# Designs tried in a protein design run: peptides against a protein of PDB entry 2AZE. Part 212

Target 1, 148 residues: chain A of PDB entry 2AZE
Amino acid sequence: AQECQNLEVERQRRLERIKQKQSQLQELILQQIAFKNLVQRNRHAEQQASRPPPPNSVIHLPFIIVNTSKKTVIDCSISNDKFEYLFNFDNTFEIHDDIEVLKRMGMACGLESGSCSAEDLKMARSLVPKALEPYVTEMAQGTVGGVF
Target 2, 101 residues: chain B of PDB entry 2AZE
Amino acid sequence: GRLEGLTQDLRQLQESEQQLDHLMNICTTQLRLLSEDTDSQRLAYVTCQDLRSIADPAEQMVMVIKAPPETQLQAVDSSENFQISLKSKQGPIDVFLCPEE

## One batch from the design tools (peptide; made by RFdiffusion4, then SolubleMPNN)

Design b1_p29_3_s2 (from b1_p29_3, 16 letters changed)
Fold by OpenDDE base, seed 4:
Structure b1_p29_3_s2 (fold): chain B 148 residues (1-148), chain C 101 residues (1-101), chain A 29 residues (1-29)
Amino acid sequence: as target 1 above (148 residues)
Amino acid sequence: as target 2 above (101 residues)
Amino acid sequence: MTLKSSDLNGGSKLYKIDAGLFSKFVELP
């Protein structure tokens, strides 16, 4: 009885750890897909334009964005060495990391929400190594989380 | 029996975790390769138009922050205080605005 | 990840930014 109880505890521990790793893997996959998809988009765009965009017209990864109303008053204090910033707003703001931006741009093919079309899924699969394709499929179907 | 069932479950879970570890290693390797590829890094960018497109429908000002690793970010929101504080330990922080139309 | 100031519930949150290939917010205690 005690032995079984110990094993049950261990079982639960492992299940939780697996769940955490699944989440981590999914995020890594989304990062890979989003990154490669972004690169491909830009490569194609530059080829079409026959030139790269002006350096001051693009923002390279990694980055963070802050958005607020254009009417929001922002006061900024910066240290001399630019190691410290303090922004004061008179209204609400939002902060987004770059992967969130890419997801909203559709660079993750809607895989992040399991709402990808057949075409999106095809794209997603093409952007990962073969070994990851089954997992991408599971993500699209929303079936990740089971024991396999 | 119960013991045998649990033992089998643990073995299956171990195999599942090993598979996950393997997949994670593959994925991590791919990301590393991307970080080492100069051409990919050159093409890993968004435009201000992209940034504006993901903002709320209301007209938004978009500020871009290029922060070194391990930068500390503190956000405060209250009736009396709306602020973002950034503190870097590894280098200067770069902040700029997307141009207005 | 998205952080809306309105989600701070009148308080504050502290994050560490992991900046590698991507930027990532890691909430700190």
Scores: peptide ipSAE 0.597, ipTM 0.929, DockQ to the pose 0.868
Fold by OpenDDE base, seed 2:
Structure b1_p29_3_s2 (fold): chain B 148 residues (1-148), chain C 101 residues (1-101), chain A 29 residues (1-29)
Amino acid sequence: as target 1 above (148 residues)
Amino acid sequence: as target 2 above (101 residues)
Amino acid sequence: MTLKSSDLNGGSKLYKIDAGLFSKFVELP
């Protein structure tokens, strides 16, 4: 009985670990899709324009963004070496990482929320190695919770 | 019996985790390849228009921060203090405002 | 990941920025 109990505890531990890894894999897949999709978009855009965008008009990964109301007063203090910044706001703010930005741009094809059209899913599948395609499909269907 | 069943379950979970690890390795390899591809890195950018599309440029200002790895970010929100503090130990931090169109 | 200042509930949080291919906020204790 005690042995069985120990194994049940171990079983639960492993299940939780697998769940965590599933979450990590999903995020990695989203990153891959978003990145490749972004690159493709920009490549196409530059080809159409027959020139790259001005260097100061684009923000390369990685980055984060801070947004707040245009009415928000921001005081900024910067160290001489620019190693330290202090921003004081008189109102609320938001901080977003770049992957969040890409998701909102649709670069992850809506896969992050399981809201993929057939076309979106096709695109998503095309941006990952064959071995990952089944997992992408499961993500789109919202059935990733299963252990395989 | 119960013991045999649990033992079998654990073996199956181990196999599942191994498969999961394999997929993760494939994915991380792909990401590594992307990070090593110069052309991909050159094209891995967003525009201010992109940022405006997600942050309502009519109401919001957008500030971009490019910080070295391991930069510390402290966020504070209180009735008396709304603050972001950045502290890098590896290099300078670049901050700029996304211009309006 | 999105961090809204309002989510801090009058407090503060400390993160490190893991800047690789993407940026990632990692909360520090």
Scores: peptide ipSAE 0.605, ipTM 0.931, DockQ to the pose 0.884
Fold by OpenDDE base, seed 1:
Structure b1_p29_3_s2 (fold): chain B 148 residues (1-148), chain C 101 residues (1-101), chain A 29 residues (1-29)
Amino acid sequence: as target 1 above (148 residues)
Amino acid sequence: as target 2 above (101 residues)
Amino acid sequence: MTLKSSDLNGGSKLYKIDAGLFSKFVELP
């Protein structure tokens, strides 16, 4: 019947929405873990050194990174108020957001790829509220995907 | 019947979504707390060494961009033009290079 | 998220940078 068909369409819509929210939740968890882990690392490092790093030697969040070959010629045009930038490259480039950088640094404990060691998983669990620990475990095992 | 089954499925999906929303709220709260903690913000940094570990400066140059929220970024890749355009409406954009070792 | 110029396939893409605790690229139509 038409009513059943309508409900089936709604069911599919809800399933897709849940899937999207699952992806968003996973990213939020990774952000939380990566951020806390980064802060923890830096706190420990500064304590060991008994001083903070030089101000101009660090890059605070948020940021983005552009990388290209060192042989790439870059022409830059900047507006007088620095509101507009134009970069011309003679070769390919890559752009990375800060969370991607942190993931590659291992700050997300390899959870982003489900390749956590036992120690990494323990660290990841310790950096989230108790209510999120089961979800972190599922992420590490690659079992996130079903509807609970 | 089929109608009753679908209705039950939708109720279950609603409950699942509510649980998901709850977990997301917990995460959002944690991130908010981090954003409001001055010590966390002070310690939320990477070093040039960190960036070099990701992109070998012997082969790659690394440019850092700090842009205000809502900054537009246009990327172009063609045989005739490789380009990045940045346009901010909320303030100046800061760009600098990571030095090589 | 990584944006490679090679993924543009000879074209262009427009993004908005959502900058909060982290940066995020949001593709614009």
Scores: peptide ipSAE 0.599, ipTM 0.930, DockQ to the pose 0.877
Fold by OpenDDE base, seed 3:
Structure b1_p29_3_s2 (fold): chain B 148 residues (1-148), chain C 101 residues (1-101), chain A 29 residues (1-29)
Amino acid sequence: as target 1 above (148 residues)
Amino acid sequence: as target 2 above (101 residues)
Amino acid sequence: MTLKSSDLNGGSKLYKIDAGLFSKFVELP
């Protein structure tokens, strides 16, 4: 009947929405872990050095990076007020956001790829509230995807 | 029957979504707290060494861009040119290179 | 998120940078 068909459409809609939210939650968890881990690392490093790093030696979040071959020729045009930039490259380039950088630095404990050691998983769990720990465990096992 | 089964499924999915929303709220709250914590913001940085570590340090140039919110970025890949265009509406853009090792 | 010029497939794409706690690229139509 038409009523059953309507409910089936709604069911599928809800399943897709849940799937999207699961992906969003995973990214938020990775952001939290990466950020806290970064802060923890830097705090420890500064304590060991007994001083903060030089002001011009660090890049604070948020940021993006562009990487290309060192052999790539780059021409840059900048407006007087620095509101506009134009970069011309003679070869391919890559652009990365800061969370991607942190992931590659290992700040997300390998959780983003399911490549967590026992120590990595322990660290990841310690950087989230208790309510999120089970989800972190599922992410590490690659078992996230079902409706819980 | 079929109708009752579908109705039950929808109720279960609703409960699952509510649980998911709850977890998301917890996570977003934590991120908000981090954004409001002065000490955390002070320590939320990377070094050029960090940036070099994620690329081939011997072969790659790394450029850092600090752009205000809502900055437009246009990327072009043509047969003749590769291009990045940045346009800000909320302030100046800061660009610098990480030194080669 | 990683944006590779090679993924443009001979074309162009426009993004806006959502800069909050982290940076995020949002593709514009």
Scores: peptide ipSAE 0.597, ipTM 0.930, DockQ to the pose 0.880

Design b1_p29_3_s3 (from b1_p29_3, 14 letters changed)
Fold by OpenDDE base, seed 2:
Structure b1_p29_3_s3 (fold): chain B 148 residues (1-148), chain C 101 residues (1-101), chain A 29 residues (1-29)
Amino acid sequence: as target 1 above (148 residues)
Amino acid sequence: as target 2 above (101 residues)
Amino acid sequence: MSLKSSDLKGGSRLFKLDVGLFSKLVELP
């Protein structure tokens, strides 16, 4: 009985670990899709324009952004070596990391929320190695919770 | 019996985790390849229009932060204080505003 | 990961940046 109890505890531990890894894999897949999709978009755009965008007109990964009302007053203090910044706002702000930005841009094809159209899913699948395609499909269907 | 069943379950979970690890390795490898591809890195950018599109483009000011790994960010929201503090130990932090269109 | 300051009323949250291909905000305890 005690042996069985020990194994049940171990079983639960392993299940939780697997669940965590599933979450990590999903995020990695989203990163891959979003990144490749972004690159494709920009490549196409530059080809259409027959030139790259001005260097100061684009923001390369990696980055984070802070947004606030244009009316918000921001006070900024910067250390001499630029290692430290302090921003004081007189109103609310938002912070977004770059992957979140890309998701909101649709670069992850709605896969992050399981809201993929057939076309979105096709795009998503095309941006990952064959071995990952089944997992992408499961993500789109919201059925990733299963152990395989 | 119960013991045999649990033992079998644990073996199956081990196999499942191994498969999961394999997929993660594949994905990690792909991301590494992207990081090493100069052309991909050159094309891995967004525009200020993109950044504004995720919020109210007419209402929002967008500030971009490029910081070294392990930079700490503290956000504070109190009745009298809205604050972001950045602290890097690996190098300088670059901050700039998206220009108005 | 996104953070609205309004989600922090009366308090603060600490993050670190996990920087690779992306800059990921990772909350610290």
Scores: peptide ipSAE 0.693, ipTM 0.937, DockQ to the pose 0.836
Fold by OpenDDE base, seed 1:
Structure b1_p29_3_s3 (fold): chain B 148 residues (1-148), chain C 101 residues (1-101), chain A 29 residues (1-29)
Amino acid sequence: as target 1 above (148 residues)
Amino acid sequence: as target 2 above (101 residues)
Amino acid sequence: MSLKSSDLKGGSRLFKLDVGLFSKLVELP
């Protein structure tokens, strides 16, 4: 009885670990797709323009953003060494990390929500190694979550 | 029996996790390759227009923060104050506004 | 991830930045 109990605890532990890893893998795949798609977009744009964008007109990864109404009053305090910032807003704000920004830009092809057109799925598959293509397909179908 | 069944389940889960680990290794390798590719890094950027496109339909002010790893960010909503606090231990934090377009 | 200040509901939330290819907000307890 005790042995079975120990194994049941271990089984549950492994199931939880697998679940966590599945989530991590999905996020890693989305990162890869979003990153590569962004690079492709920009490469194409620069080719069409026959020039890179002005240096001060773009924001390179990594970054986060804070957005608020243009009417929001912001007070900012900065330490001398710029190690500490304090922002006070008189209205609501939003914070987004860069991967979220890319997802909202469509760089992950809607795969993050399983809302992929046929073209989106084709693009997503093309941006990962063959070994990951089946998993991308499962993500698009919303069928990820089972035990391998 | 029950013991044999549990043992079999654990073996199957182990195999499943190994497959998962393999896929994760492939993916992390690809991400590493991207981080090491100079051209990819050069092209890994967004525009202020991109940033505004993901904000609310209303005109938004967009602030960009570039901070070192492990920087702490605290967001506060009190009865009379909305606040963001940034604290870095590894270097200076760079903050700038996207210019109006 | 994204955070709206309205999600704080009168409280606070603490994050750290996991910075690599991306800058990921990781919520701390």
Scores: peptide ipSAE 0.698, ipTM 0.937, DockQ to the pose 0.855
Fold by OpenDDE base, seed 5:
Structure b1_p29_3_s3 (fold): chain B 148 residues (1-148), chain C 101 residues (1-101), chain A 29 residues (1-29)
Amino acid sequence: as target 1 above (148 residues)
Amino acid sequence: as target 2 above (101 residues)
Amino acid sequence: MSLKSSDLKGGSRLFKLDVGLFSKLVELP
């Protein structure tokens, strides 16, 4: 019946929207964990050193990075106001945003790939509000995707 | 029947979406709080060593870009062009290299 | 996200930076 067909369309629409929100939530959780974990790491390091690192030795969020072979020749053109940059490479390059960098550093505790040890999962849970802990657990188990 | 089943499914999906919205709100709130915490911002940094750790430091050059919001980045890779273009409208772009070890 | 230039397969891709706590690359059409 047409009535059932209409409801099926609506059901599918809602399922897709939920899936999108699940993806967004997972990313937000990873951002929170990675950020807090980074801060904790640095706080501990500074406490051990009894001082902050030299200003020019650190890169604060936010940032992106570009990496290429050390042998790659790079030509750079910069506008006078530094609003525009043009980089020409003679070989391949890679671009990474900062959250990706933090993930690769292990700041997200391997949660992004479901490769959490028991200790990693414990750390991840400790870095989110209690209301989010069940979802973190689901992410680690790879069970996110069901309707809850 | 099928109609009753679909109606029930839609109600359940609505509840699920509301729960997701709530959790997302919690997350966004936490992130805002972090952005407003000066101590957290001070400690939110990586080192050049960290950056090299995600690549082969012996083979890779690492360039750092700090750009304003909504900066456009165009990447090109072809036999004719290997290129990155940056265009900002909200302020200057800062670019620097991580020193070699 | 991460982008390898080789993934462009001889073409180009356009992004904008969504900047907050992090700087996220968002692909544009």
Scores: peptide ipSAE 0.710, ipTM 0.938, DockQ to the pose 0.849
Fold by OpenDDE base, seed 3:
Structure b1_p29_3_s3 (fold): chain B 148 residues (1-148), chain C 101 residues (1-101), chain A 29 residues (1-29)
Amino acid sequence: as target 1 above (148 residues)
Amino acid sequence: as target 2 above (101 residues)
Amino acid sequence: MSLKSSDLKGGSRLFKLDVGLFSKLVELP
């Protein structure tokens, strides 16, 4: 019947929406873990050094980076108001946003790839509210994907 | 019957989505609190050493870009030309290089 | 998000920055 067909379409729509939200939640969790872990690392480092780092030696979030071979020739054109930049490279380059940088630094505890040690998982759980801990565990196990 | 089964499935999916929304709200709240915490913002930084650690530190140059929201970035690879174009509508863009080791 | 220029495959890609706590590269169609 037409009514059943309509409900089946709606069912599929909801399943897809849930899947999208699951992906979004996982990214938000990774952001939270990475950020808190970074802050914790730096706090500890500053305590050990008994001083903050020099002002011009650190890069605060938010940022993006571009990396290329040190042998790459780069030409740059900048507008007078610095609203526009044009970079020309003679070789390949890579672009990374800051969350990707933090992931590669290990700030997300390997949770992004499901490559968590027992210690990594313990750290990850400690950096989220209690309500999110079960989801973190599922992410580490690679079992996220079902409708809970 | 089939109709009753589908109806029940939709109700269960609704409950699942509500639970998911709840978890997302918790997470976004935590992120908001971090953005509003002065000490956290002060400590939310990386070093050039950190940036080099994610690539070949001996062979890579690292450029840092701090751009306003909604800045457009165009990447081009055409006719052996490699290009990045940045266009901001909300303010100046800051670009600097990590010093070579 | 990470982009290698080699992934462009002889073309171009356009992004916008969604900036908040982080700077996220969002690809535009």
Scores: peptide ipSAE 0.703, ipTM 0.938, DockQ to the pose 0.861

Design b1_p29_3_s4 (from b1_p29_3, 17 letters changed)
Fold by OpenDDE base, seed 4:
Formats: structure tokens, C-alpha cells, sequence
Structure b1_p29_3_s4 (fold): chain B 148 residues (1-148), chain C 101 residues (1-101), chain A 29 residues (1-29)
């Protein structure tokens, strides 16, 4: 009885650890897909254009964005070495990291929510090594979580 | 029996975890390769239009923050206090506004 | 991740920027 109890505890421990790793893997996959898809988009766009975009017209990864109303008053305090910033707003704001931005742009092909079309899934699969394709498929189906 | 079943489960879980570890290694390797590819890095950008597209429909001012790794970001929102605090230990932080057009 | 300040309900949240290929905000306890 005690032996079985010990094994049950271990089983639960492993299940939880696996769940955590699944989450990490999914995020890594999404990062890879989003990044490669972004690069492809921009490569194609530049090929179609007469010239690359002006340097000040684009924001390179990595970045974080803060958005607020244009009417929001922002006060900024900066340390002398620029290691510290303090922003004071008189109204609400939003913060987004770059991966979230890319997801909202569709760069992750909707895989992040399991809401990808057949074409999106095809794209997603094409952007990962073949060893990851089955997992991408599972993500698209929302079937990730089962221990295999 | 119960013991045999649990033992079998643990073996299967071990195999599953090993597979996950393997896949994660593949992913991290791919990401590293991307970080080392200069052409990919050159093309890894978004436009101000992209940034505006993910914001609320209302006209928004978009601020861009480029901060070193391990930078702390604290956000505060109360009825009388709306703040973002950034603290870096590895280097200076760059902040700029996305130009309006 | 995304954060709407209005969701803080008078409180605060602390994040660490896990910056590399991406700048991922990781919420700190």
C-alpha cells in the first residue's frame, strides 16, 4: 500500500512536470514560427518594393510596446545612465511584448489559440523541422496535453 | 495489479518527458540559429502600422521600449496613479515613440 | 503577453524582460 502511494505521488509529480514542459515547448514552437514567418513576410515585401523600408520606419526585434491614448499625458523620468525609467500616465495604458504583437499580427498562424485554417496549419508546419510537425498538428487540434 | 499499472505509467511518462526534452532541444537550437543569422535579424522587424493594428480601434500613441535582458518592468494602475517603471542592470534602455503619419 | 493597466485594479504587477530573440515579459511573483 505504501509503495503504491509513493508511486502515485511520483506519477503526479511527473505529470505536472510534463505539463510545464509542454507549455514551454509550445511557446518555443510559436516563437520559431512567428519569427520565421515575420522574416518571410518582410523578405517578400522588400523584394516587391523598390527599396528596403527606411531605417526609422521599422522596429527590429526585440522590443516591447506601450500604447495609450494620444491625449494621455506622459511624464518621463530617466536616470543619468538611462538604466532606470519612470513613466507617469494620467490615464490607462497597455503593454505588449513582441511575441504577443506577432501573434496578434497572425505571424503564429493562429496556432497559439488552435484557431488556424488548413492553410495556416500548412504554413506553420513548413516553418518547423519535421520532428516538430506532429506537435504542431496537435497544437492546431487542441489535443496537446495527453501524455503519449 | 495496481502496482504494475503504476509502474507502467511511470515508464510511459518517462518516455514522454524524454520526447519533450528532445523536441525542446530542437526548438532551442533552431532559435539559436535564427539569432545567429544576420539576414534573419535584419528582416526581423515590424512597422508602425503593424503596431497600430494590434492596438484598440481608438487612435493610440505607441511607445517602443528596447531593454536589455533581465530588465524589470513594473506596472501600476490605481485611480490616481498610472505608472511604468523600468530598471535595467545590464545596460541602458532605449525608448522612443512610433512616428505618427 | 499583454497587460491592460485597467486590469490591475489598483495594484501592481512586476515583470522581468526575458530578452533574446524576443522580449518576453515574465511575471514575477
Amino acid sequence: as target 1 above (148 residues)
Amino acid sequence: as target 2 above (101 residues)
Amino acid sequence: MSLKSSSLNGGSKLYKIDAGLFSTLVELP
Scores: peptide ipSAE 0.626, ipTM 0.934, DockQ to the pose 0.825
Fold by OpenDDE base, seed 1:
Structure b1_p29_3_s4 (fold): chain B 148 residues (1-148), chain C 101 residues (1-101), chain A 29 residues (1-29)
Amino acid sequence: as target 1 above (148 residues)
Amino acid sequence: as target 2 above (101 residues)
Amino acid sequence: MSLKSSSLNGGSKLYKIDAGLFSTLVELP
């Protein structure tokens, strides 16, 4: 009886670990797709323009953004060595990391929300190694768990 | 019996986890290759228009934070005051408004 | 991830900026 109880605890532990890794894999796939898609977009744009954008007109990864109303008053305190910043806002703000920005830009092809068109799914599959294509398909269908 | 059934389940879960680990290794390898590709890094950028597109671009300002790894960010809502605190231990933090603003 | 300050409801959240290709915010306890 005690042995069975121990194995049941272990079973639950493994199930939870698999669930966590599954979520991690999905995020890694989205990162890969978003990154490659961004690079592809910019490469095409630069080719069409026949020149790269001015250095001061773009923001390279990695970055974090904060957005707020243009009417928001922001007070900023900075340490002498610029190791510490303190911002005080008189109204609401939003914080976004760069992967979230890319997702909202559509760089992950809508895969993160399962809203892929046929063309989006085709693009997503083309941006990952062959071994990951079945998993991308499952993500788009909302039926993750059949690849392993 | 119950013991045999549980033992079999654990073996199957182990195999499933190993297959999952394999896929994760493939993915992390691809990400590593991207980090080492200079052309990809050169093209890994967004515009201010991109940044504003995720919300109402007509009414918002966008502040960009470039901070060293492991920088701590604290967001506070206290007494109707909103605050962001940044603390780095590895180097200076760069904060600026989107260049096109 | 994204955070709306209005969702804090009088509290606070602490994050760490993860390293890598992206600057992912990881929530700390």
Scores: peptide ipSAE 0.622, ipTM 0.933, DockQ to the pose 0.868
Fold by OpenDDE base, seed 3:
Structure b1_p29_3_s4 (fold): chain B 148 residues (1-148), chain C 101 residues (1-101), chain A 29 residues (1-29)
Amino acid sequence: as target 1 above (148 residues)
Amino acid sequence: as target 2 above (101 residues)
Amino acid sequence: MSLKSSSLNGGSKLYKIDAGLFSTLVELP
């Protein structure tokens, strides 16, 4: 009886660990797709324009953004060495990391929300190694982890 | 029996986890390759227009933060404080605004 | 990761920036 109980505890522990790894894998896949898609987009755009964009017009990864109303008053205090910043707002704000920005830009092909069209799914599959294609398909269908 | 069933389940879960580990290794390898590719890094950018597109550009200002690894970010929203604090130990932080229309 | 300050409900949250290919906000205790 005690032996079976120990194995059941281990089973539950492994299931939880697998669930965590599934989430991590999904995020890694989204990162790969978003990054490659972004690079592809920009490469194509530069080719069409026959020139790179002005240096001061682009923001390279990695970055974080803060957005707030244009009416929001912002006070900023900066240390001399720029190691510390303090921003005071008079209203609410939002913070987004770069992967979230790319997702909202559609760079992850809607895979993050299961909103993939047939063309989006095709694009997503084309941006990952063959070994990952089945998992991308599962993500699009919302069937990841169905066997657990 | 129950013991045999549990043992079998654990073996199956082990195989599943190994498969996940393998796929994760493939992903991390691809990401590392991208980080090491100079051309990819050159093309890994967004525009201010991109950033405005994810919010209402008419109503929102967008601030960009480029911070070193392990930089701490504290966010506060209360009746008394709407605040963001940044603290870096690995170098200076760069903050700038996207030009408004 | 996205954070709306209004979701803090009068409190605060602390993050670290996990920087690599991306800058990921990781919530700290």
Scores: peptide ipSAE 0.625, ipTM 0.934, DockQ to the pose 0.857
Fold by OpenDDE base, seed 5:
Structure b1_p29_3_s4 (fold): chain B 148 residues (1-148), chain C 101 residues (1-101), chain A 29 residues (1-29)
Amino acid sequence: as target 1 above (148 residues)
Amino acid sequence: as target 2 above (101 residues)
Amino acid sequence: MSLKSSSLNGGSKLYKIDAGLFSTLVELP
């Protein structure tokens, strides 16, 4: 019947919306974990050194990085007001945003790929509010996506 | 029947979405709190060594870009064109190289 | 996100930087 067909369409719409929100939530969780883990790491390091690092030795969030071979020739054009940049490379390059960098540094505890050790998972859970711990567990197990 | 089953499914999906929204609100709140915490912001940094650690540090040049929100980045890769363009409307862009370790 | 220029296969991609706590690259049409 037409009514059933309409409900099927609505069901599919809701499922897609939920899927989208799940992806967004997972990314938000990873951001939270990565950020807090980074801060914790640096806090501990500074305590051990009994001082903060030199200001020109660190890069604060937010940032983006570009990497290429050291042999790559790069031409750079910059506007006078520094509002515009143009880089020309003679070879391939890579671009990474800061969250991706943190993930690769292990700041997200391997949760982004479901590759968490027991210690990693414990750390990840400790860096989120209690209400989010079950979801972190599901992410680690790769069981996110079900109806809850 | 089919109608009853679909109706029940929709109710369950609604409840699931509400729970999801709640969790998202918690996460958003936490991230906002982090952005407003001066100590956290002070400690939210990486080193050039960290940046090089994600690739071969001996063979890679690492460039850092600090750009205002809504800055546009265009990347082009072809046999005759390898290019990155940056365009900001909200302020200057800062670009620098990580010194070699 | 990460982008290897080789993945463009002779083309181009446009992003905006959603800069807040992080600098997230958001692909534009």
Scores: peptide ipSAE 0.625, ipTM 0.933, DockQ to the pose 0.863

